# Designs tried in a protein design run: peptides against a protein of PDB entry 5JNO. Part 91

Target 1, 112 residues: chain A of PDB entry 5JNO
Amino acid sequence: MVAKFQPPPEYQLTAAELKQIVDQSLSGGDLACRLLVQLFPELFSDVDFSRGCSACGFAAKRKLESLHLQLIRNYVEVYYPSVKDTAVWQAECLPQLNDFFSRFWAQREMED

## One batch from the design tools (peptide; made by RFdiffusion4, then SolubleMPNN)

Design b1_p25_3_s3 (from b1_p25_3, 11 letters changed)
Fold by OpenDDE base, seed 5:
Parts: C-alpha cells; structure tokens; sequence
Structure b1_p25_3_s3 (fold): chain B 112 residues (1-112), chain A 25 residues (1-25)
C-alpha cells in the first residue's frame, strides 16, 4: 500500500495560507496556476530550479516537471476533490498550467 | 525583482480574467 505523499518543508502550506489562495481562485485550474506562482517562484526567474530545491533532483529552467505537478495537485485536491480523477486533472488543470506558464515566458522573452 | 513579480501577477490576472469571462458566458 502506498503512503500519503507529504511535501518537503519548503513547499508546505498551512490551512490558512491555502485558504487565502483558494479565496482568490475561480476554478481548480485557476487555483493550480496560483499555487504554481506561490510554491515555485524560482521557475519564473533565471535561477535554476535545482538551486531552489535540493530534494527534487531536477535541473530544469523553463519546464514544469512531475514533482511540481504532483505537489500542486495535492493541494488542489483539498478544495476540488474531482481532480483525484486523472482524467479531470488532465482536462481541467494541466492545460491551464501549461498555457499560463507558456504565456509568462513568451512575454518575458519579448521584454528582454 | 519587482519588475519580474509584476509580470507574473499580470499574466496571472489575465488568466483569471479569462476564466471568469468563460464562467459568465
């Protein structure tokens, strides 16, 4: 049997912190995007991800990887339990995360 | 930086606005 996943301390949100983000969110996908910004600010800068997370082992600069998505999904499930269904997660949250992240870097490249 | 944070927030607000518009349509 698989034990429940627990995030590393640097990515742990209290119930109050999570509620603040939820109160600003319009949907599960919107919540996912807000969580991405709050949990992984290093993905929006020139700083390497591996520098910000010693536990994940990832060295990506401009890519959402499995650990990022897993952590976000765990928090989204608290208020949107339907995303426990992989089909719902892939239809509602993943496209919004990818679109949001791609839009950011597209605009960032235009400003540089 | 403040400029980078502003860009993140701008893109996030645009995304949220699109979600709200879709909900109301």
Amino acid sequence: as target 1 above (112 residues)
Amino acid sequence: SAELQALVEQVLEEHSAEQEAARLA
Scores: peptide ipSAE 0.568, ipTM 0.912, DockQ to the pose 0.810
Fold by OpenDDE base, seed 1:
Structure b1_p25_3_s3 (fold): chain B 112 residues (1-112), chain A 25 residues (1-25)
Amino acid sequence: as target 1 above (112 residues)
Amino acid sequence: SAELQALVEQVLEEHSAEQEAARLA
């Protein structure tokens, strides 16, 4: 038996918080994008995290990692159970997440 | 940053508008 996935405390949404996001969403993919903004605002920042530590070489990367996607998918499936199917997730939600995230950074580059 | 938040919301609104248009087409 596989244990239920439990999000870290920082990314735990209440039922009311999730419902508010769902009420603004038009689809599972749209919900996924809204969750991305709410859960991981740090992914939209261009702050140089290496400035404080030259020795560790730490730098934020502009990419969606597996943990980010897994957390988003877990919340999406509450209202869109079909995304439990990997094929549905890859066809409906994942492309919208990637497009949204890419468009954001493309516009950021034009403003610089 | 207020400017950063404004850009995020702009891109999100554009995405949502496209989804609405696709749903009604």
Scores: peptide ipSAE 0.574, ipTM 0.913, DockQ to the pose 0.839
Fold by OpenDDE base, seed 3:
Structure b1_p25_3_s3 (fold): chain B 112 residues (1-112), chain A 25 residues (1-25)
Amino acid sequence: as target 1 above (112 residues)
Amino acid sequence: SAELQALVEQVLEEHSAEQEAARLA
C-alpha cells in the first residue's frame, strides 16, 4: 500500500501563516501560486538553496515535482475543498502554477 | 537577492492582476 503523503518539516505552515496567504489570495489558483513562492523559494534561484535542513543536502531543480504539487494542493484544499476533485485541481490550479512558474523563468532567462 | 525577489513579486502581481481582470470580465 502506498504511504499517505506527509510534508517535510521545513514545509509545515501554521494555521496563522496559511491564513495570511489566503487573505492575500483571489482564488484557489492564485493561492496555489502564492504557496509556491512561500514554500519553495529555492525553485526560483539559480543557486542551490536549502531551508530548515542543513543535513539533507538535496539540490533544487528548475521544475515542479509531484511532491511540490501535492504539498501545495494539500494546503489549497483547506480553504478550497473543491480541489479535492482531481479534475478541478487540473483545470483550475495546475495550469496557473505551470504558467506562473514558466513565466518567471522565461523572464529570468531574458535577463542573461 | 533583492533583484530576484523583485522579479518573483512582479510575476506574482502580474498573475494576480490577470486573474482579477478575468474574474470581473
Scores: peptide ipSAE 0.570, ipTM 0.912, DockQ to the pose 0.850
Fold by OpenDDE base, seed 2:
Structure b1_p25_3_s3 (fold): chain B 112 residues (1-112), chain A 25 residues (1-25)
Amino acid sequence: as target 1 above (112 residues)
Amino acid sequence: SAELQALVEQVLEEHSAEQEAARLA
């Protein structure tokens, strides 16, 4: 028996919060991208190593890890149960997540 | 960062617009 997935407390969304994001979404893949922004804003910025030392800043990891994807998928499943099928997840959501994330960093790099 | 957040929203809106266009096609 596999236990139900529970998001860590810092990534817990209420039903109302999730619904608000869903209402703005056009598809499961679009919802996934919106969840990425809401749940993991740290992936879109550099991080200071320690408070008080701007010179000690470092680049955040610019990749979507399995845990990020798992969390997003579990929320998407609430309104798009079809993504429980791995083939659907890989065809509809993963490409959109990767494209969105890559586009962001590509544009960010062009601003330098 | 306000600028960084603006870029995030811009890319997100671009993505959403593409999805909307695909839905209507």
Scores: peptide ipSAE 0.576, ipTM 0.913, DockQ to the pose 0.809

Design b1_p25_3_s4 (from b1_p25_3, 15 letters changed)
Fold by OpenDDE base, seed 2:
Structure b1_p25_3_s4 (fold): chain B 112 residues (1-112), chain A 25 residues (1-25)
Amino acid sequence: as target 1 above (112 residues)
Amino acid sequence: SAALEARVQQVLAEHSAQQQAARAA
């Protein structure tokens, strides 16, 4: 049996906090986007934390990594258990996450 | 940053609006 996923303390949400986000969400995909903003505000920052690190670079900070997606999926599953199905996750949540994240940076580039 | 937060919330609101429109269609 697989052990229950326990997010790192930095990415833990209480039941009340999660419910608050859910109450604002229209769907599982919408919830996923809201969780992205709540859990990983650093992904939207202009600050280059990789300055001086040749292994990081600018491109790295503008990428949704597997850990980000897994954490979001785990929370979405609480209220939308259908996303446990990978096909549902890929059809309903991933496109919305990618579009949302891409749109954010596209708009920023147009304004800067 | 207040400006950064505003940008994030704007894009999020736009996304939610699109979802509402999709459901209504």
Scores: peptide ipSAE 0.536, ipTM 0.901, DockQ to the pose 0.861
Fold by OpenDDE base, seed 5:
Structure b1_p25_3_s4 (fold): chain B 112 residues (1-112), chain A 25 residues (1-25)
Amino acid sequence: as target 1 above (112 residues)
Amino acid sequence: SAALEARVQQVLAEHSAQQQAARAA
């Protein structure tokens, strides 16, 4: 059996912190987007990172990587257990995450 | 960066608005 996933310390959220984000969220997909912002603000920065993070799987600042998605999904599951189903995760959360993230950078590219 | 945060929040707001509109349809 695969060991239970443990988030890196820098990406730990308390129940209260998660609840605050949930209270602002309209859906599991919306929650996922808000978690993306809260957990990985570096993905929205133009600052270059000279040192990658092997622990969080950071490789490209403008790409959502598997570890990012996994971590977000784990938190979303707390309030939206249906996303434990991969089909639900792929239908409800992933498209919203990708759209949100791509729209952010698309807008930045046009304005900068 | 405050400017970056504002930009992120703007995109979040737009996303949320779209979700609300989708549910209303």
Scores: peptide ipSAE 0.530, ipTM 0.900, DockQ to the pose 0.898
Fold by OpenDDE base, seed 4:
Structure b1_p25_3_s4 (fold): chain B 112 residues (1-112), chain A 25 residues (1-25)
Amino acid sequence: as target 1 above (112 residues)
Amino acid sequence: SAALEARVQQVLAEHSAQQQAARAA
């Protein structure tokens, strides 16, 4: 049996916290981007993930990994259940997430 | 840092503006 995805405590949002983000969001894709910023600020920094926790044995790179995307999708589904359809997730949310994240790093590279 | 947060928020604002423009079209 496949266990239900359960986020680490630091990535768990209360209903109130999620609602605040939703209230600021214009769409499922917009919500996804806002969740990315709120849940994973470390992805926007130059700090090595392993520096804060050597015990986990896993150092994430400056990329959107499957676990990040799955966690974001789980929260987006609460208010936008249509993203349960993989085709909708891939058409509406993933492109916005990737573009947003890439745009951020592209801008950083230009500024050096 | 404050500078990093400002950069993140700027990109987010640009994304949101694009979403609003898309709705108007």
Scores: peptide ipSAE 0.533, ipTM 0.901, DockQ to the pose 0.869
Fold by OpenDDE base, seed 1:
Order: sequence, then structure tokens, then C-alpha cells
Structure b1_p25_3_s4 (fold): chain B 112 residues (1-112), chain A 25 residues (1-25)
Amino acid sequence: as target 1 above (112 residues)
Amino acid sequence: SAALEARVQQVLAEHSAQQQAARAA
């Protein structure tokens, strides 16, 4: 059996916090994007830590890693159980997450 | 930081608006 995913303490949401985000969401995919913004604000920062340190091994933060996606999916499942199906997750949530995240950085690159 | 937050919220609002429009169609 696969072990239950346990979010790191810094990414824990209370039921009330999650409900507040859900109330603003139009769909599972929309909820996923809102969770991305709330849980991982550091992914939207312009700070490039890899520029200042060659030895730290810091990789570009302009990507959504498996840990980010898994955590978001776990919260989305609470109100949209259908995303437990990988096909639904890949059809409804992943495209919206990728489009949203890419659109943000595309806009930033055009303006700055 | 305020400018960054504004940019994030702008893109989020645009995404949500598109979702609303798609739902209405």
C-alpha cells in the first residue's frame, strides 16, 4: 500500500482555510490554481538564488515539482473526490495549473 | 512585494474569468 501523504507543517491548511479557498473556486482546476498561489508564494518570486551561489545546487524555481502537485491534489480531493482518478486529475487540474503558472511567468518576462 | 501580489492576483482573476465564460457557454 502507498503511504498516506503527509504535508509538511508549513503547508498545512485548516478546514476553515480550505473552505474559504473553495468558496472562491469555480471548479477543481480553479481550486488547484488558488491553492498554488496560497501554498507556494515563493514560486512566484523573482529572486534567483542560483545566481549568487554555484555550490548550493539551487535549481530554477520556475517549475512545479511533484511535491507541489501532490500536495495540491490532496487538498483538491477533499471537495472534488473525482481527482483521485489520475485521468481526471490530468484532464481537469494539471492543464489549468500549467497554463496559469506559465501565463504568470510569460507576463512577467514581457513586462520586465 | 505589493506589485508581485498584484500580478499574481491579476493572472488568477483572468483565469477565473475564463473559467466562468467557458461554463456559461
Scores: peptide ipSAE 0.537, ipTM 0.902, DockQ to the pose 0.872; fails the geometry check

Design b1_p25_4_s1 (from b1_p25_4, 17 letters changed)
Fold by OpenDDE base, seed 3:
Structure b1_p25_4_s1 (fold): chain B 112 residues (1-112), chain A 25 residues (1-25)
Amino acid sequence: as target 1 above (112 residues)
Amino acid sequence: SSALQRKVQETLDQFVAEQQARRLA
């Protein structure tokens, strides 16, 4: 049989934790966005770790990387198996993730 | 921080509400 994907320990959700998020979700796209917040809160942080270092010039990456998306998709598939179809993932979940993430940072820019 | 978490949650709630409204329209 096909090997089951196992997420890294730092991103492992228990069945109860995942169910709680699912119970709050109204769609696969909604679930995806909630998983983004739960799994990767650091992506929403304004913390500049190089603030005290003039030589670092480090800027926090404000983008969703393939690893983030894959981990989210794996959990979404548990309750929305249709997202195993790439076309469905790209139509129902990926736009929601990108739009939500962009909205958050756009709002932050307006508040500054 | 707690303030950041609240801001993220508020953005999420608003976003989800808008998405659901569009689906029903």
Scores: peptide ipSAE 0.618, ipTM 0.924, DockQ to the pose 0.817
Fold by OpenDDE base, seed 1:
Structure b1_p25_4_s1 (fold): chain B 112 residues (1-112), chain A 25 residues (1-25)
Amino acid sequence: as target 1 above (112 residues)
Amino acid sequence: SSALQRKVQETLDQFVAEQQARRLA
């Protein structure tokens, strides 16, 4: 038997917390973006984790990884079960997530 | 950071408003 995906404890939302986000959302894509902000605020930070280490070669990445997307999708499915279809997820939620995330960083680059 | 949270929220609000406008058009 294969176990259901379980989010890490730090990314576990209660039913009340999820409902609060859903009540502010107008669509599945909107919900996905709000979940991104609530679950992963660290992805919007300029913190340099390689500061002081010229030898490690680590560079911070500004991208949404599979684990982030999977976790968001699991919560979106609770209220928008149609996103269980990969085609729907890729058409309605994934483009909005990428667009929102890219816009944020583009705006930051325009600020001096 | 509260300042960072405000910037993220403002970007989100603007983005959502644009998406809603396109759906109503």
Scores: peptide ipSAE 0.618, ipTM 0.924, DockQ to the pose 0.791; fails the geometry check
Fold by OpenDDE base, seed 5:
Structure b1_p25_4_s1 (fold): chain B 112 residues (1-112), chain A 25 residues (1-25)
Amino acid sequence: as target 1 above (112 residues)
Amino acid sequence: SSALQRKVQETLDQFVAEQQARRLA
């Protein structure tokens, strides 16, 4: 039996917080993008997370990782159960996430 | 950063608007 996915405490949303985001969303893909912004603001920053830790040497990457996507999908499924189907997730949500994220960084490069 | 969040939100709003327009076309 497979255990239910649980997000880390840092990315745990209450029902009220999730509902607030859902109320602003027009689709599952829209909801996914809004969740991306709310859950992972660090992905939109050039901040070096290793600046405060000489032992870390960690540099943030401008990519959506599997864990980020899994967490977002978990919340989207609450209000859009159809995304439990991988084909629906890949057609309705994943492209919007990638396009939105890429667009943001493309704009940032134009401002430099 | 408040400025960064504003930029993110503006990008999101613009992106969503364009997505809606495509669905209606």
Scores: peptide ipSAE 0.617, ipTM 0.924, DockQ to the pose 0.845
Fold by OpenDDE base, seed 2:
Structure b1_p25_4_s1 (fold): chain B 112 residues (1-112), chain A 25 residues (1-25)
Amino acid sequence: as target 1 above (112 residues)
Amino acid sequence: SSALQRKVQETLDQFVAEQQARRLA
């Protein structure tokens, strides 16, 4: 048996917190992006840790890892069960996440 | 950082607005 996935305590949302985000969302892709912002604010930080750890450097912080995506998907599935289908997730949510995340960092690069 | 979060939120709002505009077009 595979145990039901449980988010780490630092990434757990109450039903009320999740509902608040959902109420602001117009689609599963929109919800995914809002969850990205709420759950992982550290991914938007421009702090560079490359001096102490090359693996924690600038490039690493600008990467959406599998764990991030899985956590977001788990919450999106609560209100948009269709994303349980990988094809739907890849068509509706994943492009939104990537585009939003890339846009943010592109803007930051333009400011310098 | 509050300033950083404001920038993130602004980017999100603009992104969502553009997506909705394309859907309505």
Scores: peptide ipSAE 0.618, ipTM 0.924, DockQ to the pose 0.828; fails the geometry check

Design b1_p25_4_s2 (from b1_p25_4, 16 letters changed)
Fold by OpenDDE base, seed 3:
Structure b1_p25_4_s2 (fold): chain B 112 residues (1-112), chain A 25 residues (1-25)
Amino acid sequence: as target 1 above (112 residues)
Amino acid sequence: SSALQQRVQQTLDEFTAEQQAAALA
């Protein structure tokens, strides 16, 4: 018997919150991208600043790491069980996530 | 920021539009 995944409290979504995102999604890949935005808004920020010091800015990490992907995948699986298959995850969701994420930063780079 | 939120949403909207078109093709 496999233990059910429990996300960290910081990344917990209620059933209603998840359903709301799903209702706006067209596919597993689309859902994955929407979850990326909702769960990890910090990945889309240029710089974060320490409170009280405008000179203490740091460039945000612009990388989709294993933990990010795993959390997204676990939520996607709720409505798209096929992504439990790694081949499906890699064919349907990962390319969409990478495309969406890279498009965002490519656009920002060109317009700066 | 609101500007950042708008840029993220814009990218998402464009992505969604492409997915919609692909699903109907």
Scores: peptide ipSAE 0.536, ipTM 0.899, DockQ to the pose 0.809
Fold by OpenDDE base, seed 5:
Structure b1_p25_4_s2 (fold): chain B 112 residues (1-112), chain A 25 residues (1-25)
Amino acid sequence: as target 1 above (112 residues)
Amino acid sequence: SSALQQRVQQTLDEFTAEQQAAALA
């Protein structure tokens, strides 16, 4: 048996915080996008992420990585357990996450 | 920054509005 995943403290949401986001959500895919904004504001920033963290040397990229997606999926599963099925996750949540994230940066590229 | 958060929120609002319209159609 595999132990339940525990997110790092910096990405921990209380039940009340998660409920608030869920109440604003129209679907599992919409919830995923709202979680992306809430959990990872650094992915939307023009600021060099590595400048703020000399210890880890992490450079922010305009890309959704496996850790981001895993954390989002874990929270979405609380209210939409069907996304435990990988086919459902890939059909309902991943396309919307990619669409939303791409829209943001496409718009920013036009402004810059 | 506040300006950045506003731009993120704007994109989110537009995206969710499209989803809502699609659900009603």
Scores: peptide ipSAE 0.536, ipTM 0.899, DockQ to the pose 0.828
Fold by OpenDDE base, seed 2:
Structure b1_p25_4_s2 (fold): chain B 112 residues (1-112), chain A 25 residues (1-25)
Amino acid sequence: as target 1 above (112 residues)
Amino acid sequence: SSALQQRVQQTLDEFTAEQQAAALA
């Protein structure tokens, strides 16, 4: 059998921390978005790694990677076991995550 | 930064408000 999923230490939430987030959540999708904010604040930053490095030309990629989604899903499953079903995850959580994340960056782009 | 955190929270609040409205509809 495949080993139980374990989040990396830097993304480990205690039961109390998770419960606090859940208590503020209206749904699995809402919980997913709140987890996104708590677990990955770096995804919302405008970090310019190219500053001071003209050669690297690094540009921050603003996307939710599979690992991000997997970590969030595993925490959501604790209180919403139905998201273990991929169809439920794709209908209830994934659209909310994408919408929330896109809204944030769309808003930032309009603040020129 | 504080400003960034506020922007993130603002977006979250807007999202939450929409979800609440939908739940009541």
Scores: peptide ipSAE 0.536, ipTM 0.899, DockQ to the pose 0.818; fails the geometry check
Fold by OpenDDE base, seed 1:
Structure b1_p25_4_s2 (fold): chain B 112 residues (1-112), chain A 25 residues (1-25)
Amino acid sequence: as target 1 above (112 residues)
Amino acid sequence: SSALQQRVQQTLDEFTAEQQAAALA
């Protein structure tokens, strides 16, 4: 038996919220990108955390961590069960997520 | 912020538009 994955309360989507995102999505990969934006807006922020504390040197890292990816995958699986297969997830969703995320930060780098 | 939200949405719109075009090709 595999324990059911339970997302933290702050990342819990209702059926209506998820359906709204799905209705705007063209594919599983597109859905994954839209979920990334909705669930983790903090990953797109350019906040200087060292501004308030020079001693700690804390800075937010611009990366998609395993927990982020797992949460997104769990919601994508609701409407695209094929992504339960790791090979499908790696072929259809991960490249889209990485391309979208990289495109955003590449654009921001050019604007700075 | 509103500015950040606009930037993210713009990138998403462009990305999905490309996906739409690719799907229709």
Scores: peptide ipSAE 0.538, ipTM 0.900, DockQ to the pose 0.842

Design b1_p25_4_s3 (from b1_p25_4, 14 letters changed)
Fold by OpenDDE base, seed 2:
Structure b1_p25_4_s3 (fold): chain B 112 residues (1-112), chain A 25 residues (1-25)
Amino acid sequence: as target 1 above (112 residues)
Amino acid sequence: SAALQQQVQQTLDEFSQQQLEERLA
């Protein structure tokens, strides 16, 4: 038996907090993007760690990792149970997350 | 950073609006 996944304390949302985000969301994909912003603001930071640590490259910071996606999916499933199906998650949420994340960084790169 | 947060929110709003328009079209 696999125990129910519980987010780390720093990524724990109350039912009220999650509902507030859901109320602003237009779809499961939109909800996923809003959760990305709320849960992982550090992914949008323009801090270049490569200046202090070559192992902590700037490019590595601008990446959605499996743990990020898993946490987001767990919350999305609360209101959109269909994303429990991997095919639905990959068709409805992952493209939205990637497009949004890429758009943000493309905008930032054009500012310089 | 407030400025950074505003940029993130702006991108999110534009993205959401675009998705809505595409869905309604």
Scores: peptide ipSAE 0.555, ipTM 0.910, DockQ to the pose 0.909
Fold by OpenDDE base, seed 5:
Structure b1_p25_4_s3 (fold): chain B 112 residues (1-112), chain A 25 residues (1-25)
Amino acid sequence: as target 1 above (112 residues)
Amino acid sequence: SAALQQQVQQTLDEFSQQQLEERLA
């Protein structure tokens, strides 16, 4: 059997913390975007990744990597079990994550 | 950075509002 996915301690949310984010969310995709902001603020800055997580393998500064997406999906599944289906995850959450992330950086580029 | 977080939150709010409007259309 494959072990259940467990996020690194730096990216662990309590039930109360997750509930707080969920209460502000309008959908699974919206929840995913809010989780992105809360879990990975370093992706929204020009500062290099400084966390000591050897398992993260951070390489791209302005890219949503597989581990980031996996962590987000793990939490989204708690309140939106349908995203356990890869097709649902790719239709409801991934496009919103990518659009939101791209929109932010597009805005930053206009300010430069 | 508070300024950065404010910018992120602003983008998130606008994005969320747009998504809501699209679902209601």
Scores: peptide ipSAE 0.556, ipTM 0.910, DockQ to the pose 0.899
Fold by OpenDDE base, seed 1:
Structure b1_p25_4_s3 (fold): chain B 112 residues (1-112), chain A 25 residues (1-25)
Amino acid sequence: as target 1 above (112 residues)
Amino acid sequence: SAALQQQVQQTLDEFSQQQLEERLA
């Protein structure tokens, strides 16, 4: 038997925490964006955690990776089980996540 | 950073409001 996906401890939400986010959400896509902010605040920061380490490399910080998306999707599925369908996830959640994330960085770029 | 958190929240609020308006249209 294969165990289901288990989020890292630092990205675990209690039922109460998740419900609070859901209560503020208008849709599955909106919920996904709110989860992005709550779970991964580091993706919105200019801090370079790899600075000064040549061995660590310089990974891009301004992108949503598969692990981020998988974790968000798992929580969204709790209240919006339709996103278990990949087509629904790609139509309803991914575009909103990308739009929100891009808007934030575009705004920051204009302020510089 | 409090300033960063405020900026993220502002963007989120505006985004959510836009989604609400589109849903109600």
Scores: peptide ipSAE 0.557, ipTM 0.911, DockQ to the pose 0.823
Fold by OpenDDE base, seed 4:
Structure b1_p25_4_s3 (fold): chain B 112 residues (1-112), chain A 25 residues (1-25)
Amino acid sequence: as target 1 above (112 residues)
Amino acid sequence: SAALQQQVQQTLDEFSQQQLEERLA
């Protein structure tokens, strides 16, 4: 068995904070997108330097990594336990996350 | 920045609204 995932302190939501986001959400997929925005605002900003390397000058990639998705899924499961099923997660939440994230960056690229 | 936050929120609102409309159609 794999140990229970524990989010880093900066990504730990209280029950009240999570409930506020849930109250604004229309579905599990919508909740996932809202969690993405709230938990990882840095993914929506331009990063000039990669983490831990200010000298290399390389920007962080604009992608949703496994750790981001895992953390979001853990919170979504609290109110939508069906996403514990990987098939449900991949059908209901993951496409919404990718669509939303892609939309944002596509719009930003049009502005530049 | 405030402008960036506004852009994110606007995209989210439009996305959510679109999803809702599609579900109700």
Scores: peptide ipSAE 0.556, ipTM 0.910, DockQ to the pose 0.870

